Peptides against a protein of PDB entry 3OIQ. Designs and how they scored, part 41

Target 1, 212 residues: chain A of PDB entry 3OIQ
Amino acid sequence: KNRIFVSSSKDFEGYPSKAIVPVQFVALLTSIHLTETKCLLGFSNFERRGDQSQEDQYLIKLKFKDRGSERLARITISLLCQYFDIELPDLDSDSGASPTVILRDIHLERLCFSSCKALYVSKHGNYTLFLEDIKPLDLVSVISTISTKSTNSSKHSSSELISECDLNNSLVDIFNNLIEMNRDEKNRFKFVKLIHYDIELKKFVQDQQKVL

## One batch from the design tools (peptide; made by RFdiffusion4, then SolubleMPNN)

Design b1_p13_5_s3 (from b1_p13_5, 5 letters changed)
Fold by OpenDDE base, seed 4:
Structure b1_p13_5_s3 (fold): chain B 212 residues (1-212), chain A 13 residues (1-13)
Amino acid sequence: as target 1 above (212 residues)
Amino acid sequence: SVEELLEKEEKLE
């Protein structure tokens, strides 16, 4: 089955009540929930959904059913946090208690762009997204990709590749939503409060604000 | 199956 690119988490409202669909999306990491019994990653594109919280629009479950899957989940979280420079408590504590990690509102401090592959699994109208693969995206690369959108449709003909257009459109939509949030005095998100706020990001945001 | 994975994980929540 071909993997479907998802531009909005609202797309799942139209999905079959009983299906298994491989999907892919790009979003910002907003939350990490690692306990003794589960591992969840929250992602968002910050699409306006009325008065509802814009965090965790994509709630992705990591398999956490046995010691092997638990280890894989912990390694995945560790690697993501290392990549994004997110401080975690030592997950390898020699104390037989698995550390609990609950991080929320990650986007307020760091823009953690991630390309996710997941399985949409529905039964009786409810669905769960299971993580298949995750690729963290470098912010400089994201900015460069958005800025250069006009030129390189490299025809990679493999049936599993997201259209470069879909990825790029989603990245632009995310930035546009962040710009709107930054302009809203009631919104806690501010670009200047990001730990990694630099001259390049500042310039990019200023240039994008002129187009909106 | 993925269905069996769901049913096993729902029992852990």
Scores: peptide ipSAE 0.023, ipTM 0.656, DockQ to the pose 0.089
Fold by OpenDDE base, seed 2:
Formats: sequence, C-alpha cells, structure tokens
Structure b1_p13_5_s3 (fold): chain B 212 residues (1-212), chain A 13 residues (1-13)
Amino acid sequence: as target 1 above (212 residues)
Amino acid sequence: SVEELLEKEEKLE
C-alpha cells in the first residue's frame, strides 16, 4: 500500500472508520509523554483550528506493550532528544522506576522538525496513529530547502513518492503559521525566545515575513 | 489538554 502524505491532521476526519492506512507527515515536535505504561509524541503544524490548542495536532503513540517495544520507545525518545538538544532525565537509571518524561510546549524553546511515518488505525470512527519511523530534520537544512526552492530532485527511488513538493509545502506552511503566531501578541510563541535563535533563523524569518 | 488527548487514547484501546 502506498504511504499517504498528510498535510493536515484534519485529513483524518475523512478517513475510513475502520482502516489501517500508512501515512507520513512533517511537523514540529510539541510534546513528549513517557510513563511506565505509555509513550506518546505530540506534533503540530500549527494549522489554525479555532480556539483549540495548536499543539499536539498529531498525537503519535509508540508501541509500549512489552519489554522490546518499551526499550525501542525509550531509545527513540533518547535519540530524538539528543538530536534536538533536549535535556532528559537519565532513562537508563538502574533504579527500577522507569523515568517519567513529560515535556510540553517544546516548540516554544526549540523548532524540532520531524518527518514521521505512522499507521493510522481506526476503529468505530476513532483512530490512533502508531509511530513506524521518525526522521528528525535539521533546522538549517529546513531553512535552506525553503529558501532555495530546492529543485534538487535527488532521485530517491520511485517507491516513496512523497513529492519533494509536499514536504516543502508543509515546511513552508509550518513557518508561515509560526510567523503568524509570532505576530500575535496573545500567542506565547516568539522566535526570539527559541534557544537556538541565531542570525540565520533571524534572517530567514525576516525574509519570510516580507512575503506574508 | 494533553490529558484530554490521553484520555481519548485510553478509550481507544
């Protein structure tokens, strides 16, 4: 089955009430919820959805049913946090209490762009997204990709037909949404409050603001 | 809230 690129979490409202659909999206990591019994990742593209919180538009469940899946979840969280320079409590602590990690509003401190592959699993109209794969994206690479309108069609093999266009469009949409949030005095998001706010990001935001 | 999302997920299991 071909993997479907999802540009909005609203797309799932049109999905079958009983299905398993492989999907892919790009979004910002907004939350991490790791307990003894569950592991969830929240993502958002910050699409405007009325007065609802714009965080966690994509709630992704990691399998957490056995020691193998729990270990994989913990490793996944650790690697993501290492990549994004997110401080975590030591997940390997020999103290038989599995460390609890609850991080929220990650996007207020760090732009953690992630390409996610997931399984949409619906039953009786409700659905869960199960993580299949995650690729963290480097912010510099994201900025460069948007800025250059990179026609670098790296002919990656024809089978994962997520058009470079779909990815780029989603990245642009995310930045546009962040710019709108940054302009809104009521919104907590501000680019200048990002820990990694540098000259490159500043310039990029300034250039994008001229187009909006 | 994340809690409300979590409660929704727990009801899906």
Scores: peptide ipSAE 0.025, ipTM 0.654, DockQ to the pose 0.503
Fold by OpenDDE base, seed 3:
Structure b1_p13_5_s3 (fold): chain B 212 residues (1-212), chain A 13 residues (1-13)
Amino acid sequence: as target 1 above (212 residues)
Amino acid sequence: SVEELLEKEEKLE
């Protein structure tokens, strides 16, 4: 089955009530929820949804049913957090108590762009997204990609890759949404409050604001 | 809310 690129989490409202659909999207990591019994990742593109929270528009479940899947989930979280410079408690504690990690509003401190592959699983109109693959994206690379419109089509002709156009459009949409949030005095998001806010990001945001 | 999404997922398992 072909993997479907998803530009909005609203697309799932039109999905079949009983289906298994491989999907892919790009979004910002907004939350991490790791307990003794579950592992969830929240993502958002910050699409306007009226008065609803713009966080966790994509809630992604990691398999957490046995020691092997739990270990894989913990390793995935550790590697993701290492990539984005997110401090976590030691997850390998020999004390038998799995540490609980609950992080929210990650986007207020760090822009954690991620390309996700997930399995949409629906039953009786409710759905769950299961993580299949995650690729963290470097912010400098994201900025450069948007700025250059670079058709660096590395022709990796595998039908499983996100189209360069779909990826670029979604990245632009995310930045446009963040710019709108930054302009809103009621919104907690501000670019200047990001830990990694630098001259490059500042210039990029200023240049994008002139086009909007 | 995150809590409502968490509750929806717990009901799907």
Scores: peptide ipSAE 0.025, ipTM 0.655, DockQ to the pose 0.594
Fold by OpenDDE base, seed 5:
Structure b1_p13_5_s3 (fold): chain B 212 residues (1-212), chain A 13 residues (1-13)
Amino acid sequence: as target 1 above (212 residues)
Amino acid sequence: SVEELLEKEEKLE
């Protein structure tokens, strides 16, 4: 079965009550919850959903049922945090206790764009998203991709029919949502408060604001 | 089967 690209977490409301569906989305990492018993990643595209929290619109579970899956989850978190320059408490604490990591509102300090592959698993109308793969995206690369309006449909007919268009559209939508949040005085998100706020990001945001 | 996969994933909750 082909993997479905998901542009909104609302799409899952129309999904079967008993199914396994491979999905893919792009979103910002918003939270990390690693405990002794579970590992969760929160993602959001900050789509407006009335008065509902825009946080953790995509709650992704990492398999955490045995020592092998736990180790894989911890390594995944470590690598993501290393890539995004997120400070983790020293996981190597000599005390044999598995470190607990609870990070929230990551997007307030860092824009952690991520392309996620997951399994939608539903039973009795409830669903869980299980992480299959994650690709962190470099912010400079995201900005360049949006700016270049790549009309180059490069014919890389790789059978992963995730249209470069779907990815690009979702990235644009995320930035547009962030611009709206930045304009809202009640919203905690501000581009100027990002640790990595530089001249390039500033220019890009200013240019996008002229189009909106 | 999809059902066997669902039963295996229920043990993950």
Scores: peptide ipSAE 0.021, ipTM 0.644, DockQ to the pose 0.068

Design b1_p13_5_s4 (from b1_p13_5, 6 letters changed)
Fold by OpenDDE base, seed 4:
Structure b1_p13_5_s4 (fold): chain B 212 residues (1-212), chain A 13 residues (1-13)
Amino acid sequence: as target 1 above (212 residues)
Amino acid sequence: SVEEQLEKMEKLE
């Protein structure tokens, strides 16, 4: 089955009530929930959804059923946090208690762009997204990709590749939503409060603000 | 809510 690119988490409202669909999306990491029994990642494109919280629009479950899957989940979280420079408590504590990690509002401090592959699994009209693969995206690479959109449609003909257009459009939509949030005085998100806010990001945001 | 989504996910397992 071909993997479907998802531009909005609202797309799942039109999905079958009983299906298994491989999907892919790009979003910002907003939350990490690691307990003794569960591992969840929250992602968002910050699409306007009325008065609802814009965080965790994509709630992704990591398998956490046995010691092997638990280990894989913990390694995945560790590697993501290492990549994004997110401080975690030591997950390898010699104390036989698995550390609990609950991080929220990650996007207020760091823009953690991530390309996710997941399985949409529905039963009786409810669905769960199970993580299949995650690729963290470098912010400099994201900025460069958005800035260079006009030139390189390299026809990679493999049926599993996201159209470069879909990825690029989603990245632009995310930045546009962040710009709107930054302009809203009631919104807690501000680019200048990002730990990694630099001259390059500042310039990019200023240039994008002129097009909106 | 995140809680409602968590409850929905528990029912699928």
Scores: peptide ipSAE 0.024, ipTM 0.664, DockQ to the pose 0.697
Fold by OpenDDE base, seed 1:
Structure b1_p13_5_s4 (fold): chain B 212 residues (1-212), chain A 13 residues (1-13)
Amino acid sequence: as target 1 above (212 residues)
Amino acid sequence: SVEEQLEKMEKLE
């Protein structure tokens, strides 16, 4: 079955009550939840959803059922946190207690762009998204991708092509949503509060703000 | 809420 690109988590409201659908999306990492029994990653594109919190629009489950899947989940979290420079408490505590990690509002300090592959699994009108693959995206690469009018669709002939257009549109939408949040005095999100706020990001945001 | 989504996910397993 072909993988479906998802531009909004609202798309899942129209999905079958009993299905398995491979999906892909691009979003910002907003939360990490690792306990003794569960491993979850929260993502958002910050699409306006009325008065509801814009966090964790995509709640992604990592398999956490046996020692092998638990190990894979911990490695996945460690690698993501290393890539995004997210401080984790030492997971190697000699105390045989499984380390608990609960991080929220990651987007307030770091823009953690991620391309996710997941399985949508529905039963009885509820659904779960299971992580299949995650690719962290570098912010400089994201900015360059949006700024370069990609006239050169490199026809890579592999059926795994996310439309370069779908990726770019999703990245633009995320930035536009963040710009709106930054303009709202009541919103906690501010670009200037990001740890990695630099001259390149500042210039990019200023240029995007002129178009909105 | 995240909690409501968690509860929904547990019912699928």
Scores: peptide ipSAE 0.025, ipTM 0.669, DockQ to the pose 0.703
Fold by OpenDDE base, seed 2:
Structure b1_p13_5_s4 (fold): chain B 212 residues (1-212), chain A 13 residues (1-13)
Amino acid sequence: as target 1 above (212 residues)
Amino acid sequence: SVEEQLEKMEKLE
């Protein structure tokens, strides 16, 4: 089955009430929820959805059913946090209590762009997204990709037909949404409050603001 | 809410 690129979490409202669909999306990491019994990652593209919280539009479940899946989930979170420079409590603590990690509003401090592959699994009209794969995206690379309109069709093999256009459009949409949030005085999101706010990001935001 | 989404997801397992 071909993997479907998802540009909005609203797309799932049109999905079958009983299906398994491989999907892919790009979004910002907004939350991490690791407990003894569950592992969840929240993502958002910050699409405007009325007065609802714009965080966790994509709630992704990591398999957490056995020692192997738990270990994989912990490793996944550790690697993501290392990549994004997110401080975690030591997950390897020899104290037999599995460390609990609850991070929210990650996007307020760090722009953690991630390309996610997931399984949409629905039953009786409800659905769960199960993580299959995650690729963290470097912010500099994201900025460069948007700025250059890079028609660098790296002919990566035809089998992962997620058009470079779909990815780029989603990245642009995310930034546009963040710019709108930054302009809104009621919104907590501000680019200047990002820990990694630098001259490059500042310039990029200023240039994008002129187009909007 | 995230909680409502969680509750919906837990009912699928």
Scores: peptide ipSAE 0.025, ipTM 0.669, DockQ to the pose 0.722
Fold by OpenDDE base, seed 5:
Structure b1_p13_5_s4 (fold): chain B 212 residues (1-212), chain A 13 residues (1-13)
Amino acid sequence: as target 1 above (212 residues)
Amino acid sequence: SVEEQLEKMEKLE
């Protein structure tokens, strides 16, 4: 079965009450929840959903059932945090207690763009998203991809039918949502408060704001 | 909330 690209977490409301569906989306990492028994990643595209919190629109579970899956989850979190320059408490603490990591509102300090592959698993109308794969995206690469209107439909017919268009459209939508949040005085998100706010990001945001 | 989603997930296991 082909993997479905998901542009909105609302799409899951129309999904079967009993199914397993491979999905893919792009979003910002918003939260990390690692405990002794669970590992969750929160993601958002900050799509407006009335008065609902825009946080953790995609709640992704990492398998955490045995020592092998736990180790894989911890390594995944470590690698993501290293990539995004997120400070974790030393996971190597000599005290044999698995460190608890609870990070929220990551997007307020860092734009952590991520391409996620997950399994949608539903039973009795409830669903869980299980992480299958995650690719962190470099912000410079994201900015360049949006800025270069991909006129080059390069014919790389790689059978991964995730249209470069779907990814690019979702990235644009995320930035547009962030610009709206930045304009809202009630919203905590501000581009100037990002740790990695540089001249390139500033210029890009200013240029996008002229089009909106 | 994340907590409510967690509780829903636990009921699926």
Scores: peptide ipSAE 0.024, ipTM 0.664, DockQ to the pose 0.645

Design b1_p13_6_s1 (from b1_p13_6, 4 letters changed)
Fold by OpenDDE base, seed 4:
Structure b1_p13_6_s1 (fold): chain B 212 residues (1-212), chain A 13 residues (1-13)
Amino acid sequence: as target 1 above (212 residues)
Amino acid sequence: FSISYKNTSLDIE
């Protein structure tokens, strides 16, 4: 079955009430919920949805049913946090208490771009997204990809790759949404409050703001 | 890096 690229989490409203659909999207990591019984990752493209929270538009479940899956989930969280320079409590503590990690509003401090593959599973109109693959994206690489707009369509004819166009469009949309949030005085998001706010990001944002 | 989950046995509860 071909993997579907998802540009909006609203696309799931049109999905079958009973289906299993492999999907892929790119979004910002917004939340991490690791408890004794579950592991969830929240992602968002910050698409405007009226008065609804723009966080956790994509709520992704990690398998957390046995010691093996729990270990894999913990390793996944550790590696993501290490990559994005997110401080976590030691998840490997031999103290028999499973560490609880609840992080929210990650995007207010760090832009954590991630390419996710997930399995959409629906039953009775409700759905769950199960993580299949996650790849963190480097912000410099994201900025470069958007700035160098698609001159090198390497025709990688593999039926499993998202079109470079879909990825780029989604990345542009995310930045445009962040720019709108940054302009909104009521919005907590500000580029200048990002821990990694540098001259490159500043310049990129300024250049994108001229196009909007 | 990338992390891949083989969700072969999703017991879809």
Scores: peptide ipSAE 0.298, ipTM 0.865, DockQ to the pose 0.561
Fold by OpenDDE base, seed 1:
Structure b1_p13_6_s1 (fold): chain B 212 residues (1-212), chain A 13 residues (1-13)
Amino acid sequence: as target 1 above (212 residues)
Amino acid sequence: FSISYKNTSLDIE
């Protein structure tokens, strides 16, 4: 079955009320919700949705039904947090209580770009996105990918049907949305408040702001 | 890195 690239979480409003569809998207990690009973990852492209919160536009469920899947979910969270330099509370509490992690508004401190593969599963008009694959993206690599005009169509015939164009367009759209948020005095997002705000990111944002 | 989940039986709750 062909995987569908999703540029907007609004695309799911047109999806069948009973289906299983493999999807892929690129978004910023906005939230982590790990409890005793569930593991959820929130992602957003920060597409304007009227007066609704722009966080958690893609809510991704990790399998969390047995000790094996719970362990895999915890390892997934640990590896993502290690990659993005997100501080987790010490999971090593000798108290046999399953650690609870609730992080929100991650994008206010760190731009955590992620390429996600998921299964869209709908029943009775409601849907759930189940995680199939997650790849964190390095911010320097994201900036370089957007800045390098794709003049080199290297015909790498890798069966990854993801148009390099779809990925690049989504990354550009995210930055454009963040620039709009940064210009809005009412919005809490500011590039200068990012922990990893450096000269490269500053220059990139300044150059993108001239085109908008 | 990437982390891949094998979609075994999706218990559609």
Scores: peptide ipSAE 0.299, ipTM 0.868, DockQ to the pose 0.617
Fold by OpenDDE base, seed 2:
Structure b1_p13_6_s1 (fold): chain B 212 residues (1-212), chain A 13 residues (1-13)
Amino acid sequence: as target 1 above (212 residues)
Amino acid sequence: FSISYKNTSLDIE
């Protein structure tokens, strides 16, 4: 089955009540939930959903069934946190207890753009997204991709029919949503509160704000 | 980097 690019987590409301569908999306990492029994990553594109929290619109499960999968999940979290410069509580608890990591509202401090491949798995109307692939995206690269209307359709025949347009549109939509959140006095999100808020991001936001 | 999970046997919990 071809992988479906998902622009909205609302798309899953229209998905079959019993299916396995490979999906891909781009979103911001919003939460990490690692316990002894589960590993979850929360992502959001910050689409307006009425009064619902805009965080964790994509709740992704990592396989956590055996020692091997648990180890892989922990390594995944460590690598993501290292890449995004997210401080993890010391996983080096000498106590032999599996380290618990619960991070929320990551987007308030860092914009952690991620391209995710997942399996949508539904039974009886409920669904779970299982992580298949994660690729962190560099913010500078994201900004450059949005700023350059990519006239370079490099026909790299990536065998996955995910249009470069779908990726770019999703990235633009995320930034537009963040700009709206930044303008909302009730919203906790502010670009100036990002740890990595620099001159480049400031300029980019200012330029995008002129288009909105 | 990219991390890929080969979930051949997702036992659908």
Scores: peptide ipSAE 0.299, ipTM 0.868, DockQ to the pose 0.569
Fold by OpenDDE base, seed 3:
Structure b1_p13_6_s1 (fold): chain B 212 residues (1-212), chain A 13 residues (1-13)
Amino acid sequence: as target 1 above (212 residues)
Amino acid sequence: FSISYKNTSLDIE
C-alpha cells in the first residue's frame, strides 16, 4: 500500500472508521508521555483549529506491551532527547520503578522537527497512530532546505520529488504558523524564548516575515 | 539517525 503524506491532522476526520492506512507527516515534537503502561509522543504543525489547543495534533503511540517493546520505547525517547538536547531523568535506573516522564510544551523551548511514519488504525470511528519510523531533523538543515528550494529544480525521480515537495511545503507551513503565534500577544510561543535562538534563526524568521 | 519499528504484531485492541 502506498504511504499517504499528511499535511493536516484534520485529514484523519475524513478517514475510514475501520482502516489501516500507512501515513507520513512532518511536525514539531510537543510532548513526551512515558508511564508504566503507555508511551506517547505528541506532535503539532500548529495549524489553527479555532479555540482548541494547537499542541498534540498528532498523538503517536509507541508499542508498550512487553519488556522488549518497553525497552525499545525508552531507547527511542532517550535517543530523541539526546538529539534535541532535552534533559531527561535517568531512564536506566536499576531501581525497579520504571521512571515516569511527562514533558509538555517542548516547542516553547526547542523546535524539534521530526519526520514521522505511522500506521493510522481505526475501529468504530476512533483511531490510533502507531509509530513506524521517526527521523529527527536538524534545524539548520530545515532552514537550509526551505531557503534553497526556491532555486534548484534538480531532476530527481518523480516519486522522490513529490515527497520532497510535500515535506518542504509542510516545513514552510509550520514556520508560517509559528510566525503567526509569535505575533499574537496571547500566544505563549516566542522565538526569542527558544534556548537555541541564534543569529541564523533570527535572520531566517525576519526574512520569512517579509513574505507573509 | 532514524528509528524504525517493524509493527509485525499490531494487536489492534
Scores: peptide ipSAE 0.298, ipTM 0.866, DockQ to the pose 0.608

Design b1_p13_6_s2 (from b1_p13_6, 4 letters changed)
Fold by OpenDDE base, seed 2:
Structure b1_p13_6_s2 (fold): chain B 212 residues (1-212), chain A 13 residues (1-13)
Amino acid sequence: as target 1 above (212 residues)
Amino acid sequence: FSLSYTNTSLDIE
């Protein structure tokens, strides 16, 4: 089955009540929930959903059922946090007690853009998204990708049906949503509160705000 | 930003 690009987590409301569907989306990392028994990653594109929390719109489960999958989950979290400069306790502590890590509202301090491949698995109308792959995206690269009008569709990677257009549109939508959140006085999100808020991001946000 | 580190299993089933 071809992998489906998902632009909204609402798309899953229309998905079959009993299916396995490979999906891909781009979103911001909003939460990490690592315990002794589970690993969850929260992602969001900050699509407005009425009064519902805009965090964790994509709740992604890592396999955590055996020592091998647990280790892979911990390594995945460590590598993501290293990439995004998120401070974690040592997850490799030989002390036999695996540390519990609960991070929330990551997007308030860091824009952690991630391209996620997941399996949508539904049974009896409920679904779970299982992480298959994750690619962290560099913010400078994201800004560059949005700023450069997609003139260079290099036709050459025809193997994944995800149009460069779908990726770019999702990245634009995320930034537009963040700009709206930044404009809302009631919203906790502010670009100026990001740890990595620099002149480049400032300029980009200012330029995007003129188009909205 | 909320950061919590605990060695206690939060069984959030």
Scores: peptide ipSAE 0.016, ipTM 0.614, DockQ to the pose 0.053
Fold by OpenDDE base, seed 5:
Structure b1_p13_6_s2 (fold): chain B 212 residues (1-212), chain A 13 residues (1-13)
Amino acid sequence: as target 1 above (212 residues)
Amino acid sequence: FSLSYTNTSLDIE
């Protein structure tokens, strides 16, 4: 079955009530919820949904049902946090105690762009997204990709049905949504409050604001 | 962001 690129978490409202569908999306990491019994990642593209919270639009479950899957989940969280310079307490504590980690509002301090592959699983109208793969994206690479209008259709092999265009369009949409949030005085998100706010990001945001 | 961390002892009941 071909993997479906998802540009909006609203797309799942039209999905079958009993299905397994491979999906992919790009979004910002907004939350991490690691407990003794579950591991959840929250992601958002910050699409406007009326007065609803724009956080955790994509709630992704890591498989957490046995010691092997729990270990894999903990390693995944550790590696993701290491990549984004998110300080976590040592998850490998020799104390035999399973650490509980609750992170929220990650996007207020760091733009953690991630390309996620997941399984949409529904049974009775309700669905769950299970993580299959996660690729963290470097912010400099994201900025360069958006700034260089890829007129170069590099014919990378047609086997990944997800066009470079779908990824790029979603990245642009995320930045546009962040710019709107930054302009809103009621919104907590501000680019200047990001820990990694530099001259390059500042210039990119200023240039993108002139096009909107 | 906000961070909450707790060490849960496995109460082996």
Scores: peptide ipSAE 0.010, ipTM 0.589, DockQ to the pose 0.042
Fold by OpenDDE base, seed 1:
Structure b1_p13_6_s2 (fold): chain B 212 residues (1-212), chain A 13 residues (1-13)
Amino acid sequence: as target 1 above (212 residues)
Amino acid sequence: FSLSYTNTSLDIE
């Protein structure tokens, strides 16, 4: 089955009430929820949804059913946090204690762009997204990708069915949404409060603000 | 961001 690129988590409202669909999206990591019984990752593109929270628009479940899957979930979180320079306590407690990690509002301090592959699984009108793969994206690479209008039709091989255009459009949409949030005095998000706010990000945001 | 860590002992029931 071909993997579907998802530009909005609202697309799932139109999905079948009983299906298994491989999907892919790009979004910012907003939350991590690791407990004794579950592991969840929250992502958002910050699409405006009226009075609803713009956080956790994509709630992704990691398999957490046995010691092997729990260990894999912990390793996945550790590697993701290491990549984004997110400080976590040691999750490998030799003491047999399962660490509980609740991290929210990640986007207020770090722009953690992630390309996610997931399984959409629906039953009785409810759905769950199960993580299949996650690729963290470097912010400098994201900025360069948006700034370089790909005039290079690099004929990348027919197996990556996800249009470079779909990824780029979603990245642009996320930045546009963040710019709108930054302009809103009531919104907690501010680019200048990001730990990694540098001259490159500042210039990029200033240039994008002139187009909006 | 908000960060909460709790170490729960695995009660091996």
Scores: peptide ipSAE 0.010, ipTM 0.593, DockQ to the pose 0.044
Fold by OpenDDE base, seed 4:
Structure b1_p13_6_s2 (fold): chain B 212 residues (1-212), chain A 13 residues (1-13)
Amino acid sequence: as target 1 above (212 residues)
Amino acid sequence: FSLSYTNTSLDIE
């Protein structure tokens, strides 16, 4: 079955009320919710949705039903946090108490770009997104990819490759949305408040602001 | 980061 690239979490409103659809998207990590009973990752592209919160537009469940799946979830969280330089308590503590991690508004301090593969699973009109795969994206690589937009969409006709154009368009849309948020005095998001705000990101944002 | 202890919104089963 071909994996569908999703550019907006609104696309799911048109999805079948009873289906299993493999999907992929790119978004910013906004939240982590790890408890004794569940593991959730929140992602957003910060698409404007009226007065609704722009956080957690993609709520992704990790399987958390047995010791093996719980371990995989904890490892996934640890690796993501290590990659993005997010401080976590030690998740491997022999103390028998599973550490609870609840992080929100991650995007206010770090731009954690992630390429996610998930299963859309619907029943009776409700849906859940289950994580299949996650790839953290390096910010420098994201900036480079947007800046070097190869107009050469080589139509590699392999039915499994998401168009490089779809990825690049989604990354541009995210930055455009962040620029709008940064311009809004009421929005808490500011590029200058990012821990990793450097000369490269500053220049990139300034150059993107001229196109908007 | 904000630590939030109350998240009824994440309980969408």
Scores: peptide ipSAE 0.017, ipTM 0.626, DockQ to the pose 0.055; fails the geometry check

